# Ledger of designs, part 215: peptides against a protein of PDB entry 6B4J

Target 1, 315 residues: chain A of PDB entry 6B4J
Amino acid sequence: DITMQWYQQLQDASMQCVLTFEGLTNSKDSQAKKIKMDLQKAATIPVSQISTIAGSKLKEIFDKIHSLLSGKPVQSGGRSVSVTLNPQGLDFVQYKLAEKFVKQGEEEVASHHEAAFPIAVVASGIWELHPRVGDLILAHLHKKCPYSVPFYPTFKEGMALEDYQRMLGYQVKDSKVEQQDNFLKRMSGMIRLYAAIIQLRWPYGNRQEIHPHGLNHGWRWLAQILNMEPLSDVTATLLFDFLEVCGNALMKQYQVQFWKMLILIKEDYFPRIEAITSSGQMGSFIRLKQFLEKCLQHKDIPVPKGFLTSSFWRS

## One batch from the design tools (peptide; made by RFdiffusion4, then SolubleMPNN)

Design b1_p26_3_s4 (from b1_p26_3, 10 letters changed)
Fold by OpenDDE base, seed 2:
Structure b1_p26_3_s4 (fold): chain B 315 residues (1-315), chain A 26 residues (1-26)
Amino acid sequence: as target 1 above (315 residues)
Amino acid sequence: MEEEKEKELKEVEELLKEVEESLKKA
């Protein structure tokens, strides 16, 4: 399976990255520990500062992240920090930055769906300039949300139930599995972030360049989901999240082909979702149904709430 | 750019066809 090969390649690259900076992370030297903490803060704090407030602030954050990744010194916590402070500094920062973007999907976007867009546009712009960060974003995303690949992890003989649950993306702490509602909320946030990344370009970059991971990957994701048997509650939830965020962009890009796909979803795939939906899971099902019916009836998919406008960039 | 766009659209059509075939056979 080409999709699984791609997944594995990204995971291998991520693991190799971790091994590369292990010297920095495992160092007992006080200076190395300080450098590690400074680099970690420099990589992650700017991402946490991303907001929907002003385009000018978003540009400042982007410029700071790009400067850091470019080997330039940046101010963080009142200190000058550079990836050149340690030979493994760049790899470490790229990894932690990518991890933080995905974490913002998992936490911030999960709670505030509109936050997907400012986070995604920064991530997309950084990915364009720093492809390795993009690969690491995918690796982190795929590990936390297999449905973003997409694939459904299977239980293997001899596997512990907890390990299987973790592979499915559940958090398991003290032998307690995460509640389904919290799980779906986190998965939704990550899918929404992904759906935003694939459609957004940093407006101050070279617009003539091809998106490093554009809507064609969104189309592939959608096709792959539809070629898989639906999972109870999960498929209805994530398909809605994806289409709500990037459906308008897919419609504009692929036009007639998009509408053909949407009809297939409604007529052929949706009944399969219905067949596996219990009475207690009707919420996600009904939401998807209403969305599909409305879109097909109006022959339009609305621009998602929180989509960045020209007025945002002038602020 | 135009050639790349044509390739992308071809892939889109191929993937759509695969989905259609998969859903109709199942």
Scores: peptide ipSAE 0.630, ipTM 0.941, DockQ to the pose 0.840
Fold by OpenDDE base, seed 4:
Structure b1_p26_3_s4 (fold): chain B 315 residues (1-315), chain A 26 residues (1-26)
Amino acid sequence: as target 1 above (315 residues)
Amino acid sequence: MEEEKEKELKEVEELLKEVEESLKKA
């Protein structure tokens, strides 16, 4: 399976990256520990500062991240920090930066859906300039949310239930599995972030270049989902999240083909979702139903709430 | 811009009709 090969390749690359900077992470030297902490802060704090407030502030954050990845010194925590402070500094920063972007999907976007767009446009712009960061974003995303690939992890004979739950993306702490609502909220945040990344380009980059992971991957994702048996609650939730965020962009890009797919979703795939939906899961199902019906009736998919406008970039 | 939108809507309408006809024949 080509999709599973791609998944495995990204996971292998991520694991190799971790091994590459192991010397920095495992160092007992006080100076190395200080450098590690400074680099980790320099990589993650700017991402945490991403907000919907002003385009100018977003540009400053982008420039700071790009400068750090380019080997230039940046100010972090009142100190000058550079990836050149350690031979493994760049690999470490790329990994931690990518991890932080996915974490913002898992936490910030999960709680505030509109936050997907400013985070995604920075991630997309950084990915364009630093492809390795993009691969690491995918690796982190796929590991935390296998539905972003998409694939459904299978239970294997002899596997512990907790390990299977973790493979499905659940958090398991002290032998307690995460509640379904919290799980779906986190998965939704990550899917929404992904759906935003594939459609957004950094406006101050070279627009003549092709998006490194563009809407064609969104089309692929939909096609793969439709070729899979639906999962109870999960499929209805994530399909809605994806279409709400990138449906308008897909409509504009694929036009007639998009509408054929949307009709196929409504007429063929949606009944299959209904057949596996319990009475306690009707909320996600009804939300998807209403969205599909509204879009087909109006022959339009609305621009998602929080989409970045020209006025945002002038602020 | 309005003409382009109208053209796009017309194309969608034609597609929807084709799909509906295909679904009726199946």
Scores: peptide ipSAE 0.027, ipTM 0.565, DockQ to the pose 0.068
Fold by OpenDDE base, seed 5:
Structure b1_p26_3_s4 (fold): chain B 315 residues (1-315), chain A 26 residues (1-26)
Amino acid sequence: as target 1 above (315 residues)
Amino acid sequence: MEEEKEKELKEVEELLKEVEESLKKA
């Protein structure tokens, strides 16, 4: 399976990255620990500062992240911090930055869907300049949300239930599995972030370059989802999340083919979702149904709430 | 750029066809 090979390749690259900076992370030296913490803060704090307030502030954040990744010193916590402070500093920062982007998906976007766009445009712009960060974003995303690949993890003989639950993307703490609503909320946030990334370009970059992970990957995601049996509650939820965020962009890009796909979803795939949907899961199902029906009726996909306008970039 | 766009559109069409075939067989 080509999709699973791609998944595994990204996971392997992520694991290799972790091994590369293990010396920094496992160091008992006080100076190394200080450097690690400074680098971690320098990588993650700017991402946490991303907001919908002003385009100018978003540019400042982008420039700071890019400067850090470029080996330039940046101010963080009142200190000058550079990835050059340690030989493994760049790998560590790239990994932690990518991890933080995905965390903003599972936390911030999960709670505030509109936050997907400013986070995604920074992530996309950084990805364009730093491809390794993009690969690590995918690796983190795929690990936390296998549905973003997409694939549905299967229970194997001899597998512990907790391990299976973790593979499915559930958080398991002290032998307690995450509640389904919280699980779906986090998965939704990550899918929404992904759907935003694949359609957005940093407006101050070289727009002549091809998007490093563009809408064609969104089309592949849809195709793969539709070629799989639906998973109860999950498929309906995430398909809605994805289409709400990037459906307008897909419509504009692929036009007639997009509408054919949407019809296939409504007419052929949706009954399969219905067949596996229990009475307690009808909320996600109904939401997807209403969305599809509205879009097909109006022959339009609305621009998602929170989409960055020209006025945002002038602020 | 045009060649890349054409390649992308071809892939889009191929993937759509695969979905159509998959959903009609099921």
Scores: peptide ipSAE 0.579, ipTM 0.931, DockQ to the pose 0.825
Fold by OpenDDE base, seed 1:
Structure b1_p26_3_s4 (fold): chain B 315 residues (1-315), chain A 26 residues (1-26)
Amino acid sequence: as target 1 above (315 residues)
Amino acid sequence: MEEEKEKELKEVEELLKEVEESLKKA
């Protein structure tokens, strides 16, 4: 399976990255611990500052992240911080930055769907300049949300139930699994962030270059989802989230082929979702139904709420 | 750029066909 090979390659690369900076993370030296914390803050704080307020502020955040990844000193917490402070500094920063982008999908986008776009455009622009950060974003995303690959983890003999739940993407704290609504909310945020990344380009970069992970990967994701049996509540939720965020972009890019796919979803795949949907899960099902019916009736998919406009970039 | 776009469109059509075949066999 080519998809599972790709998944495993990204996970292996992520694991190798962790091993590379293990010396920095496990150091008992006080100076090394200080450097680690300074680098972690320098990598993650700018991402947490991303907002929908002004394009100029977004550019400043982008420039700061890019400067850090380029080996230039940046100001963080009142200190000058550089990846050159430790031999493993760059690998550590790339890993923590990628982890933070995915975490913003899991937390911020999950609660505020509009936040997907400013986070995604920065992530896309950084990925274009720093491909290793992009691979690590995918690795973190796939680990937290296997449905972003997509694949469904299977229970293996001898596996602990908690470990299986974690593989499915659930949080388990104090031997308690998270509620299904919270799980779906986090998965939704990550899928929405992914759907935004694959369609957005940083406006101040070289636009003539190919997107590092563009809409063709979105089409592959959609095709792979439709070739799998649906999961109760999960498939209806994530399919809606994906199409709401990137459906307009897919429509513009693939036109007739997109509408053929949308008809297949409505006529052939949707009954399979219905067959596994319980009365308590009808909310996600109805939401997807209404969205598909509206889009097919009007022969249009609306631009998603929060999409970045020319006025945003002039602010 | 045109060759890359043509290759992408071909892949899009192939994936669509695979989905259609998969859904109609079930």
Scores: peptide ipSAE 0.612, ipTM 0.938, DockQ to the pose 0.831

Design b1_p26_4_s1 (from b1_p26_4, 11 letters changed)
Fold by OpenDDE base, seed 2:
Structure b1_p26_4_s1 (fold): chain B 315 residues (1-315), chain A 26 residues (1-26)
Amino acid sequence: as target 1 above (315 residues)
Amino acid sequence: DDEFLKRIVELSKKGFKKAENPIPLI
């Protein structure tokens, strides 16, 4: 299967990256430990500073991340930090940066859906300039949210239930699996971030270049979801999240073809979701229903709340 | 939920259905 091959290639590249910087991460040397912590802060703090407040501030954050990835010294925690401080510094920073973008989907976007857009536009712009960061974003995203691929992880013979739950994207701590609502909230945040990344371009980059992971991957994701049997609550939740964030962009890009797909979702796929939806899961189901019905009735998909405007970039 | 886990295990074995009408990957 081509999708599973792509998934595995990204996971292998991510694992190889970890092996490449293991000398930095496992060093007992006090200076190497200091460098590691400085590089980790330099990579992750700017991403944590991403907000909807001002476009100028978002540009500063982008320029700082790009400078760090370009081997330039950056100020972090009152110190000058560069990836050149260690031979594995660049690989480590790329990995930790990508991990942090996905973590912002999992945490920040999960709680504040509008945060997807400023995070995604920075991630997209960094991916355009640093393709390896993009591959690592996908690897982290796919590992935490297999539904972003999408696929259902296979239960292998002899696998512990907890390990399978982790493969499904659940957090398992002290032999306790997370509650379904918390799981869905985290998955929603990651899918919303992904749906924002595939449609957004950094406005100060070369817009004539092809998006490194554009809306064609959104079409692929929808096609793949529709070729899967639905999963209770998960499919209705994530399909809604995806369409709410990128449905307008997909509609504009694919026009009549997108509407044919939306009709197929409503007429053929939605009844299959209904058939597996329990009375306790009606919330996600009803939300998807109302969204699909409204979009088909109005022949329009609204621009998502929090979409970055020209006024944002002038602030 | 044990039912959820049973269902996803079942679905993971079925894999991707060859869509009879594959939505064109454009």
Scores: peptide ipSAE 0.294, ipTM 0.785, DockQ to the pose 0.439
Fold by OpenDDE base, seed 3:
Structure b1_p26_4_s1 (fold): chain B 315 residues (1-315), chain A 26 residues (1-26)
Amino acid sequence: as target 1 above (315 residues)
Amino acid sequence: DDEFLKRIVELSKKGFKKAENPIPLI
């Protein structure tokens, strides 16, 4: 399976990246520990500062991240920090930055759906300039949300139930599995972030270049989801999240083909979701239903709330 | 109406199987 090969290649690349900076991460030296902490803060704090407030502030954050990845010194925590402080500094920063972008999907976007757009446009712009960060974003995303590939992890003989639950994307702490609502909330945030990344380009970059992971991957994702059996609650939730965020962009790009897909979703796939939906899961199902019915009735997919306007970039 | 929808669904399903191939190996 080509999709599973791609998934595995990204996981292997991510694992190799971890091995490349193991000397920095495992060092007992006080200076190496200080450098590690400074680099980790320099990589992660700017991403946490991303907001919907002003385009100018978003540009400053982008320029800071790009400067750090380019080997330039940046101010972090009142100190000058550079990836050149350690031979493994760049690999470590790329990994931690990518991890942080996915974590903002999992936490910030999960709580504030509109936050997907400013995070995604920075992530997309950094990916254009630093392809390895993009691959690491995918690796982190796929590991935390296998539904972003998409695939359903299989239980293997001799596997612990907790490890299988973790493979499915659940958090398991102190032998307690995460509640379904919290799980779906985190998965929703990651899918919404992904759906935003694939459609957004950094406005101050070279727009003549092809998007490194564009809307064609969104089309692929939908095609793969529709070729899979639906999962109870999960499929209805994530299909809604994906279509709400990138449905307008897919409609504009694929036109009649997009509408054929949406009809296929409503007439063929939606009854299959209904057949596996329990009374306790009707919320996600009803939300998807209402969205599909509204879109088909109006022959339009609304621009998502929080989409970055020209006025945002002038602020 | 239903037959036309079924035909579009079948054509869409055939289209989706062909769309599995464009992972550009570039």
Scores: peptide ipSAE 0.017, ipTM 0.560, DockQ to the pose 0.048
Fold by OpenDDE base, seed 1:
Structure b1_p26_4_s1 (fold): chain B 315 residues (1-315), chain A 26 residues (1-26)
Amino acid sequence: as target 1 above (315 residues)
Amino acid sequence: DDEFLKRIVELSKKGFKKAENPIPLI
């Protein structure tokens, strides 16, 4: 399967990256430990500072991340930090930065859906300049949310239930699996972030270049989901999240073909979701239903709440 | 490009694959 080959290739590249900086991560040397901590903070703190408040502040954050990835010294925690402080510093920073973007999907976007857009535009702009960060974003995203590929992990004979639950994206702590609502909330945040990344371009970059992971991946994602058996609650939740965030952009890009896809979702795929939906999962189902019916009735998909406007970039 | 996209829509009508392994409701 080409999709599974792509998934595995990204996971292998991510694992190889981890091996490349293992010397830095496993060092017992006090200076190396200090450098590691400084690099980790320099990579992750700017991402945590991303907000919906001002475009000027977002530009400062972007410029700081780009400077760090470019081998320039940046101020972090009152110290000058550079990836040149260790031979493995760049690989470590790229990995930790990508991990942090996905973590902001999992945590911040999961709680505040509007946060997807400022995080995604920075991630997209960094990906354009630093393709390896983009591949690592995908690797982290796919590992935490298999539904972003999309695929369903298979249970293997002799596998522990907890390990299978982890493969499905559940958190398992102290032999307790995460509640379904918390799981879906985290998956929603990651899917919403992904749906924002594929449509957004950094406004201060070279707009003549092709988007490194554009709306064609959104079309691919929808096509792959529709070719899979629906999963109870998960499919209805994530299909809604995806369409709410990127449906307007897909409509604008693919026009009549997008409407054919949306009709196919409503007429052919939605009854299959209904057939597996329990009474306790009706909330996600009804939300998707109402969204599809509204979009088809109005012949429009609304611009998502929190979409970045020209006024945001002037602030 | 449009023909490829059209073909994906047509293929999506024909081929709802059953997941080989049903994910147990946890």
Scores: peptide ipSAE 0.020, ipTM 0.541, DockQ to the pose 0.078
Fold by OpenDDE base, seed 4:
Parts: C-alpha cells; structure tokens; sequence
Structure b1_p26_4_s1 (fold): chain B 315 residues (1-315), chain A 26 residues (1-26)
C-alpha cells in the first residue's frame, strides 16, 4: 500500500532524526544540557506566540523561526541562540519545531479553531523553505492522529491494549485512557491544522512555486476517507472539521469535481456513517449533516471563520 | 468503550475498501 509506505517512510525519517540528535538529548554535560534547553525554547516559544492579533507580529515570528533554521543567531530568553552551538542542533530544532506545530493543533486549535490559520500559514511558509520540517510535521501529525494519513492502526499480536490505544491517538496515563470527547477534540484540532496547512501559502514567499503539500493532498485525504469504512463518531467529526476548514478552497480548486465528491459524501457515505452512529453519538453526525445540507442547498462552502484576510496582513 | 475499540480493530484488519462509486480523479 503506497499510503502505508509513505507513512512508514515519514516515521522512519523522524526516528532517524531522533537518533541523529541523541548525543545532544542524552548528554550529561551541563553546557550541552543548557544548549539543548536554549535550542528547545528557541524552536518552540515563537510557535506558541503565534496569534490572530497582527500580521506584522506573525511575520516577526516567521522571520525568527526561519533565521534559527538558517543557522543565524536568534534572541531567546534574553540569550543569543544558534543551531551552530551543537553539531546536532539543526536536527534537534527541526524536530522540536515540527513537534510544536502539531502540538499547537492538538492543544490550541482544538480549543480555538480559528487559531488554525495563523499557525498553518507559518508552518506552510517554513515548510516551503525547510522541507525537512514539513516531513517532520507530517510524521508527528500521523503518529498522533493516524486519521490524518488516513488509516486505522492494526492491533498486533502480543500488543498491550494501552499501546494500541496510544497508536489510535488516545492519551493513556496511569492505565486510564482519555475520555472520548477529549480525544475527538485533539484529533479535530490536528485535522483542522492540517486542512489549513494544505491551502495556505506564506504571502511573503515565492508564491509562484508549487505548494510543497497542497490541496491535492486534501483531495487525496478525502478520497481515502471515503474509501474506508467509517468509524463511529470519529469519521463524522473529522470529515466535518476537514470540510469546514478546507472545503471552500477545495471547491474553488476542483469546481464540479468537488461538488460530485460532496454529493457522494451525502448520498453514499453519509448513510454508512448513520448506520454506525449510536444515539449517544448523534451530535457529530447531526453537525456533519447540517453542514452538508447547507452547502449543497446554497451551492457554496463558506470561507472558514478565522481565514486570514488582507486586513490581517496590513496590521 | 470496548465496542468502539473492537470496531476499530475490525476496521484495521479490513484496510482500505474501494468505494463502489469511484471518486473523480483530479
């Protein structure tokens, strides 16, 4: 399966990246520990500062991340920090940066859906300049949310139930799995972030270049989801999240083909979701239903709330 | 929910099932 091969290649690349910087991460040396912490902060703090407040501030954050990845010194925590402080510094920063972008999907976007857009436009712009960061974003995303690939992880013989739950994207702490609502909330945030990344370009980059992971991957994602048996609650939730965020962009890009897909979702796939939806899971199902019905009735998908406008970039 | 986990395990074994209706290729 080409999708599973791609998934595995990204996981292998991510694992190799971890091995590459293991010397930095496992060092007992006080200076190396300090460098590690300074690099980790330099990689992650700018991402946590991303907000919907001003385009100018978003540009400053982007420029800071790009400068760090380019081997230039950046100010972090009142110190000059550079990836050149350690031979493994670049790999470590790329990994931690990618991890942090996905974590913002999992945490910030999960709670504030509009946050997807400023995070995604920075992630997209960084990916354009630093392809390895993009691959690591996918690796982290796919590991935390296998539904972003999409696939259902296989239970292997001898696997602990908790480890399988973790493979499905659940958090398991002290032998307690997270509540379904919290799981879905985190998965939603990651899917929304992904759906934003595939449609957004950094406005100050070379916009003539092809998007490194564009809307064609969104089409692929939909096609693969529709070729899978629906999962109760999960499919209805994530399909809604995806279409709400990138449906307008897909509509504009694929025109009649997009509408054919949306009809297929409503007429063929939606009944299959209904058939597996319990009375306690009707909330996600009804939300998807209402969205599909509204879009088909109006022959339009609204621009998602929080989409970055020209006014944002002038602020 | 044990039924939910059981269903995911069943789905993971089935893998990708080609939809009866082909999605338009781009």
Amino acid sequence: as target 1 above (315 residues)
Amino acid sequence: DDEFLKRIVELSKKGFKKAENPIPLI
Scores: peptide ipSAE 0.055, ipTM 0.670, DockQ to the pose 0.472

